# Designs tried in a protein design run: peptides against a protein of PDB entry 6UG1. Part 186

Target 1, 304 residues: chain A of PDB entry 6UG1
Amino acid sequence: SNEERKRRKYFHMLYLVCLMVHGFIRNEWINSKRLSRKLSNLVPEKVFELLHPQKDEELPLRSTRKLLDGLKKCMELWQKHWKITKKYDNVGLYMRTWKEIEMSANNKRKFKTLKRSDFLRAVSKGHGDPDISVQGFVAMLRACNVNARLIMSCQPPDFTNMKIDTSLNGNNAYKDMVKYPIFWCEVWDKFSKKWITVDPVNLKTIEQVRLHSKLAPKGVACCERNMLRYVIAYDRKYGCRDVTRRYAQWMNSKVRKRRITKDDFGEKWFRKVITALHHRKRTKIDDYEDQYFFQRDESEGIPD
Target 2, 301 residues: chain A of PDB entry 6UG1 as posed
Amino acid sequence: SNEERKRRKYFHMLYLVCLMVHGFIRNEWINSKRLSRKLSNLVPEKVFELLHPQKDEELPLRSTRKLLDGLKKCMELWQKHWKITKKYDNEGLYMRTWKEIEMSANNKRKFKTLKRSDFLRAVSKGHGDPDISVQGFVAMLRACNVNARLIMSCQPPDFTNMKIDTSLNAYKDMVKYPIFWCEVWDKFSKKWITVDPVNLKTIEQVRLHSKLAPKGVACCERNMLRYVIAYDRKYGCRDVTRRYAQWMNSKVRKRRITKDDFGEKWFRKVITALHHRKRTKIDDYEDQYFFRRDESEGIPD

## One batch from the design tools (peptide; made by RFdiffusion4, then SolubleMPNN)

Design b2_p24_4_s4 (from b2_p24_4, 7 letters changed)
Fold by OpenDDE base, seed 1:
Order: structure tokens, then sequence, then C-alpha cells
Structure b2_p24_4_s4 (fold): chain B 304 residues (1-304), chain A 24 residues (1-24)
């Protein structure tokens, strides 16, 4: 019905804003000065120097290579720090089905909300789920004065799916769900004027995204609970930016139609959410990023 | 608190959407 379509849009928007607010709160928590002092001690001086290379005036690419090597070593150090990776409770922040939403409305399951103190303790001990681990990795890079962003792939329920019964086959569902991350890191390369993508926990990869990312979910089973639609970047200065264009190969043809921003009202509403979560002035880094997104839109073209 | 401010933000943004759904 038209009513059920409106209801599904409503719940999609509610989940989306709650997820974006969750990302904002986690981004504040990882800016903890107490946590920063503790995590800076995990990074030896030689690795710190690689994270802060001098500008090579002959070949700026040499400076980027040093930064990439420093980031690789930081991932290795982070793996040594992280002692216990907990499984997600149920589906974590992956996409719920409409049936799961209806069932959860009836069941007052007290989701144990992780408090700030418990989060800081979890990161400090190296005990937690993959999301806490990624967030802690971003905190470690920020503790080393690296311009690192927390990236969140927001997974609101699919308002374009009008099917009631998406019975996800149980046994492999968790492995397929966690195949791709929900949280990762981006690091600003001041030499190339680009963001470097870092997944320290799931795929354990560093990439310079050109046309596609390894972090973009592929295959039907993986896309059931992880659909690339809203990739939000949270920086150390409380900036909030939609960076979906970086990770979406087919933004215009495939991704846009699954976003609330497919219509003018949804676009205006989503801009209000971004604006409310964006607490810093524009910088030249934002100009370089917007130029990259523009070039990616031109290269994709308008879908036929 | 930060959590209270974020709750108020969610409530405001969802009320704006509810009013728009009532016009359609």
Amino acid sequence: as target 1 above (304 residues)
Amino acid sequence: SLEEKMKELIEKLMEEFKKELEKE
C-alpha cells in the first residue's frame, strides 16, 4: 500500500539519523584526551616519523610511500594491541529486515547500550567488537597527530524492498554479513591531496580509491545486511561529510535509487542531518575532496 | 548531555518528516 511505503520511508529515516548520531557520539568518544595519551604510547618514534614524512620536493610520491608504510606498521601494532575480538550481538549495526524490525517493536529487548566509560576501557584493553576496534585504531592515529576520519557505512532498513518475508538463511548469514566492514578509517595524504582508505580490522587493507573500493560489498548474500548507501565521514574537528561517492562505483545508476536523497524532500532532509552533525568550518581539504567527487560524477555520467 | 542534545535533534528531524508525510 501507499501507507506501507510511507511507513518504510519513516523507519528508514529514523534508523538513518540514529545511526549517523551514533557515529557522531563514537567520534566524540575517540577524541578522549585520556585515551589519546594511552594510545600514543603504542606507536614507536620510527613509526611516528613515517606518519609525518618530510615533503620530498623532487618526488612527492616518496612522501606518500612513507605515510603508507607508517599506516601499515600502525595496523600491525594495532593487531598486537587488540586481544579479543567479540562477535556482534545479533546483527550489530548491519541492516535489519522489516520482519526483524516488526518483531523488535514487540520485544522490549534491552539492548545493553555501551557507556562512554565502558568504550574507553574496551579500547584501552583491546577487548571488543570490530567496530570498537576500528574506532580505537582511529583514536591511535589521532593520538599520533594524523588527520584520520572515522568512516561509517550506515545500514538503515531498505525502504525500496517491499517484500515482507526476507527469511535470511541462518547459518552462513553471520559470515556473509561480516565479510565487509561497517566502520573503517580514512587518512589525509597532504602530498597527493587525497584520502587514503584503511581497514585495520576486517580486510586489513590500505587502498587509494580511484574508481572502486575493496570495502564495497559484492554479491547478493553480502548485500542483504550491508548495502553501500550512506558512507559518512567523521573527522577529528567534528566535521561530518557524505563520502559515499568515493566508495560507490555506480552512484548515479545504482546507489542513488536506494537512498532517501532520490527525491527533493529526502535530499533536503538529509542535508539538514549532515548540517546538524557538521561542527567545523570548510577547509581546503573539503575543496580537494569535492573536486574529486565532481570528477567521479562526470566520469560515471548520467544513467541512461 | 551530548546524548540528550542528540535525542532532541532526532526528535526534531523526525517531527519535520512526520509533518511532510501528513501532506502527501
Scores: peptide ipSAE 0.382, ipTM 0.878, DockQ to the pose 0.838
Fold by OpenDDE base, seed 3:
Structure b2_p24_4_s4 (fold): chain B 304 residues (1-304), chain A 24 residues (1-24)
Amino acid sequence: as target 1 above (304 residues)
Amino acid sequence: SLEEKMKELIEKLMEEFKKELEKE
């Protein structure tokens, strides 16, 4: 019905703004000075020096290689720090089905919200779910004065799916769900003028994304609870940016059709959400990033 | 608090959308 279409659009937007706000709150929590002091002690001086290489004027790529080696060593140090990876409660922040949303609305389940104090304790002890682990890794890099962003792939329910029952009947449903991360890190490379993608927990990979990322979900089963639609970047200065274009190979042809930004109202509304969560002035880093997004749009072309 | 400000933001942004859905 038209009513069900409106209802699904409403819940999609509600979940999207709640998820984006959640990312913003977690980004504030990882800026904790107390946490920063603890996490900086995990990084030896030699690794800190690799994170802050001098500019090689002859070959800037040597400086990027030092930074990449520093990030690899930080990922190894983080694995040693992290003692217990908890499973997600249910589906965590992965995409819910419409049936699961309806059943959850009927059940007044006390959702136990993690408090800031409990989060900081979890990160400090190395005990928590993969999302807490990634967020803690970003905090460690920020403690080392690295320009690290928290990245969140927001998974609102699919308002384009008009099926009543999406029974995700699969024995491997959890394994397929967690195959790709919801949270990861980006690090600014001041030498190449690009963001480096870091997944410290799930795929344990470092990428210099050009056209596609390994973090983009592939296969039907993996995409059921993780559709790349809204990749939001939260920086250390409380910037908020849509970085979906980096990770979407087919932004114009495929991804846009599944976003609220497919229509003018949805675009204006989503821009208001981004603006409300963006608490810093524009920088030259944003100019380089926007230029990269522009070049990616030109290279994709207009879908026929 | 930050959480209160974020709650108010959610409420405001969802009210704007609710008003638009009522016009369609």
Scores: peptide ipSAE 0.388, ipTM 0.882, DockQ to the pose 0.857
Fold by OpenDDE base, seed 5:
Structure b2_p24_4_s4 (fold): chain B 304 residues (1-304), chain A 24 residues (1-24)
Amino acid sequence: as target 1 above (304 residues)
Amino acid sequence: SLEEKMKELIEKLMEEFKKELEKE
């Protein structure tokens, strides 16, 4: 019905804004000065120097290689720090089915929200779910004065799925769900004028995304709870940006059709959400990023 | 608090959307 379509659109938008606000709050928490002082001590001077290479005037790529090596060593240090990776309770922040939403509305389960103090303790001890681990890794890089962003792939329920029952049957559902991350890191490379993608926890990979990312979910089973639709970047200065274009190979042909931004109202509304969560002035880094997104849109072309 | 400000923001953004859905 039209009513059920409106209802699903409403819940999609509600989940989307709540997830984006969650990312914003976690991004504030990882800026904790107390946490920063503790996490900076995990990074030896030699690794700090690699994170802050001098500009090689002859070959700027050498400076990028030093930064990449520093980031690799930071991932190794982070693995040594992290003691216990907890499984997600239920599906964590992965996409819920419409049936799961309906069933959850009937169950007045008190969601135990993690408090700021408990989060900071979890990161400091190295005990928590993969999301807390990634967020802590971003905090460690920020503690080393690296321009690191927290990236969140927001997973609102699929309002384009009009099926009544979307129950996911399968013993491997959790493994397929967690195959790709919901949270990761980006680091600004001042030499190449690009963002470097870092997944310190799930795939344990560093990439310089050109046309596609390893972090983009592939295969039907993995995409059931993780659809790349809203990849949001939260920086150390409380910037909020949609960076979906970086990770989407087929933004115009495939991804846009599954976003609220497919229509003019949804685009305007989503821009209001971004604007409300964006608490800094524009910088030259934003100009380079927007230029990259423009070139990616032109290179994809208009879908026939 | 930050959490209260974020709740108010969610409520405002969702109310704007409800009003638009009522027009369609």
Scores: peptide ipSAE 0.390, ipTM 0.884, DockQ to the pose 0.839
Fold by OpenDDE base, seed 2:
Structure b2_p24_4_s4 (fold): chain B 304 residues (1-304), chain A 24 residues (1-24)
Amino acid sequence: as target 1 above (304 residues)
Amino acid sequence: SLEEKMKELIEKLMEEFKKELEKE
């Protein structure tokens, strides 16, 4: 019905804004001065020097290679720090089905929200779910004065799915769900003028994304709870940016059709959400990123 | 608090959307 379409659009938008606000709050928490002082001690001077290479005027690529090597060593140090990776409670921040949403609305189950103090303790001890681990890794890089962003792939329910949800098959569903991350890191390369993608926890990979990312979910089973639609970047200065274009191969042809931004009202509304969460002035880094997104849109073309 | 400000923001953004859905 038209009413059910409106209802699904409403819940999609509600989940999306709540997830984006969650990312903003977590991004504030990882800026904790107390946490920063503890996490800086995990990074030896030699690794700090690799994270802050001098500009090689002859070959800027040498400086990028040092930064990449420093980031690799930081991932190794982070693995040594992280003692206990907890499983997600149920589906974590992965996409819920419409049936699960309806059942959750009927069951007033108090979602146990993690408090700031408990989060800071979890990161400091190296005990928590994969999302807390990634967020802690971003905090460690920020403690080393690296321009690291927290990236969140927001998973609101699919308002374009008008079918009755078939029950997702139980046990294999968790493995397929967690195959790709919801949270990761980006690091600014001041030499190449590009963002470096870092997944320190799940795939344990560092990428300079050109056309495709390994972090983009592939296959039907993996996409059931993880659809690449809203990849939001939170920086150390409380910037908030939509970076979906980096990770989406088919932004124009496939991804836009599954976003609230497919219509003018949804686009205006989503811009208001981004603007409300963006607490810094524009920088030259944003100009380089927007130029990269423009080139990616031109290279994809307009879908026929 | 930050959480209260974020709650008010969510409420405001969702109220704007409800008003638009009522016009359609």
Scores: peptide ipSAE 0.396, ipTM 0.885, DockQ to the pose 0.841

Design b2_p24_5_s1 (from b2_p24_5, 8 letters changed)
Fold by OpenDDE base, seed 3:
Structure b2_p24_5_s1 (fold): chain B 304 residues (1-304), chain A 24 residues (1-24)
Amino acid sequence: as target 1 above (304 residues)
Amino acid sequence: MEVLLPTTPENVLANLPVVEKILS
């Protein structure tokens, strides 16, 4: 019905705000001074120097290469620190079906959420789910004075899915679900004026995204619980930005149709949510990023 | 059911069942 379509749209909006606020709170927690002091001790001086290369005036690319090598070594150090990767409770923050939502409304299933103290202890011990591990990796880079962002791919239920039965086949679902991450890292390259994408936990990859990312879900089974729609970046200064354009090859033709921002009302609403979570002034880094997004929109074109 | 202030990840996620019930 038209009523059910409206209900699903409004529920999607509320769920999206809850996810974005969750990401904001986790980004605050990883700025803990106590955690920072502990995690800085994991990074030896030689790796710190690679993270902070001098500008090569002859070939700025040499400085970027040193930063990339430093980030690779940080991923290796993080793997040594991380002792226990726990499975997600149920589907974690992956996309729920409408049927699972309806069933959850009836079942008082307490999400086992970690208190701030428990989170800080989990990161410090190297024990937790993949999301906690990524968040801890961002904290380690920030402890080394690296401009690292926490990235969250927000997975609200698909309000464009009007199927009555949205049941997913259970058994292989976990492997397909966790094939691509929900949380990852971005690092600012001051030499190339670009964000470097880092997945330290899932794919264990570093990339300089041009047209497509390795972190973008591919294949029907992987997209059932991980639909690239809202990739939100949280920086060390409590900035909040929509960075979906970086990771979406087909933003205009495919991704936009699955977002609340497909209409003017949804765009204005979503901009208000981003603005409410953005607690810093604009910087030249934001200008370079917006220029990159503009060039990516022009290069994709408007779908016919 | 009251919607909790989104001050913790716990409260944010605990609001979901309440919202589900209000929209149901």
Scores: peptide ipSAE 0.173, ipTM 0.771, DockQ to the pose 0.116
Fold by OpenDDE base, seed 2:
Structure b2_p24_5_s1 (fold): chain B 304 residues (1-304), chain A 24 residues (1-24)
Amino acid sequence: as target 1 above (304 residues)
Amino acid sequence: MEVLLPTTPENVLANLPVVEKILS
């Protein structure tokens, strides 16, 4: 019905805000001074120097290469630190079906939220799910004075899916779900004026995204619980930015149709949510990023 | 502040006061 369509749209909005606020809170927790002091000790001086290369005036690419090598070594150090990767409880923060949401309302299992103290202990010991591990990796880079962002791919239920029963096939569903991450890292390259994408846990990859990312879900089975729609960046200064354009090859033709921002009401609402979560002044880094997004929109064109 | 996983309608509704406080 039209009423059910409206109900699903509003529930998607409320769910999306809760996810974005969760990302904001985790971003605050990883700024812990106590955690920073512990995690800085994981990075030896030689690796710290690679993270902070001198500007090569002749070839700025040499400085970027040193930063990339430093980030690679940080991923290796992080793997040595991380002792226990827990499976997600059920589907974690991956996308739920409408049926799963309705059935979960009947099951009053209060998912115990991880307290800040328990989160900081989990990161410090190297024990937790992949999301906690990524968040801890961002904290380690921030402890080394690297301008690292926490990236969250928000997975609210698909309000464009009007099917009642979306039974997902159970057996391989977890492997397909976890094939692509929900959380990752971005690092500012001051030499190239670009964000570097870092997945330290899932794909264990570093990339300089031009047109497409390896972190963008591909294939029907992987997209059932991980639909790239809302990629939100949380920086060390409590900035909040929509960076979906970086990871979406087909933002205009495909991704926009699955977002609340497909209409003017949804666009205005989503902009208000981003603005409320954005607690810093604009910087030249935001100007370079917006210019990159503009060039990506022009290069995609308007879908015919 | 703690935000419940928004996995249930009840958790979404229970988060509203925390969401309102962060969005204020």
Scores: peptide ipSAE 0.473, ipTM 0.935, DockQ to the pose 0.643
Fold by OpenDDE base, seed 1:
Structure b2_p24_5_s1 (fold): chain B 304 residues (1-304), chain A 24 residues (1-24)
Amino acid sequence: as target 1 above (304 residues)
Amino acid sequence: MEVLLPTTPENVLANLPVVEKILS
């Protein structure tokens, strides 16, 4: 019905705000001075120097290569620190079906997030789910004075799916779900004027995204619980930015149709949410990023 | 602040006061 379409749209909006606020709170927690002091001790001086290369005036690419090597070594150090990767409880923050949402309304089980103290302890011990591990990795880079962002791929229920039964029958459903991350890192490269994508936990990859990312879900089974729609970046200064354009090859043709921002009302609403979560002034880094997004929109073209 | 995982409609609704406070 038209009523059910409206209900699903509004529930998607409320769910999306809750996810974005969750990301904001986790981004605040990873700025913990107590955690920073502990995690800085994981990074040897030689690795710290690679994270902070001098500007090579002859070949700026040499400085980028040093930073990339430093980030690679940080991923290796992080793997040594992280002792226990827990499975997600149920589907974690991956996308739920409408049937799962309706069935969960009957289940009085309040699923709480970890308390701040328990989160900080989990990161410090190296014990937790993949999301906690990624968040801790961002905290370690920030402890080394690296301009690292926490990235969250928000997975609200698909308001464009009007099917009544949306049950997922796959025996490999968990493996397909966790094939791609929902949290990762970005690091600012001051030499190339670009964000470097880092997945320290799942794919264990570093990317300089041009047109597409390896972190973008591919295949039907992987996209059932992980649809790239809302990739939100949280920086160390409490900046909040939509960076979906970086990871979406087909932003205009495919991704926009599945976003609340497909219409003017949804665009204005989503912009208000981003603005409310964005607690810093604009910087030249934001200018370079917006220029990159503009060039990506021009290169995709407008779908006919 | 503690937020409930948005796993149920009730958890989403129970988060609204926290969401409103962070968005204010």
Scores: peptide ipSAE 0.197, ipTM 0.837, DockQ to the pose 0.628
Fold by OpenDDE base, seed 5:
Structure b2_p24_5_s1 (fold): chain B 304 residues (1-304), chain A 24 residues (1-24)
Amino acid sequence: as target 1 above (304 residues)
Amino acid sequence: MEVLLPTTPENVLANLPVVEKILS
């Protein structure tokens, strides 16, 4: 019905705000001074120097290569720190079906996030789910004075799916779900004036994204619980930015159709949510990023 | 500040006071 369409759109909006606020809170927690002091001790001086290379005036690319090598070594150090990777409880923060939401309303079980103290203990011990591990990795980079962002791919239920039965069938459903991350890292390269993408936990990859990312879900089964729609960046200064354009090859033709921002009302609403979560002044880094997004929008063109 | 996983309408609604405080 038209009413059910409105209800699903409204529930998607509320769910999206809850996810974005969750990302904001986790971004605040990883700024913990106590955690920072513990995690800085994981990074030896030689790796710290690679994270902070001098500017090579002859070839700025040499400085970027040092930073990339430093980030690679940080991923290796993080793997040594992380002792226990827990499976997600059910689907974690991956996309739920409408049927799963309706069935969960009948269940008295309240699903809660970790408390701040439990999160900080989990990161410090290296015991937790992959999302906690990524968040802890961002905390370690921030402890080394690296301009690292927490990235969250927000997975609200698909309001464009009007089917009643949205059951996902398949023995490999969990494996396909966790094939691509929900959380990752971005690091500012001051030499190239670009964000470097870092997945320290899932794919264990570093990328300088130009047109496509390895972190973008591929194939029907992987996209069922991980739809690239709302990739939100949280920086160390409590900035909040939509960075979906970086990871979406087909933003205009495909991704926009699955976002609340497909219409003017949804665009205005989503901009208000981003603005409310953005607790810092604009910087030259934002100008370089917006210029990159503009060039990516022009290069995609208007879908036929 | 604690947020419930938004897995049910009730959990989404129970998060609203926390959401409002951050979005204010």
Scores: peptide ipSAE 0.398, ipTM 0.919, DockQ to the pose 0.591

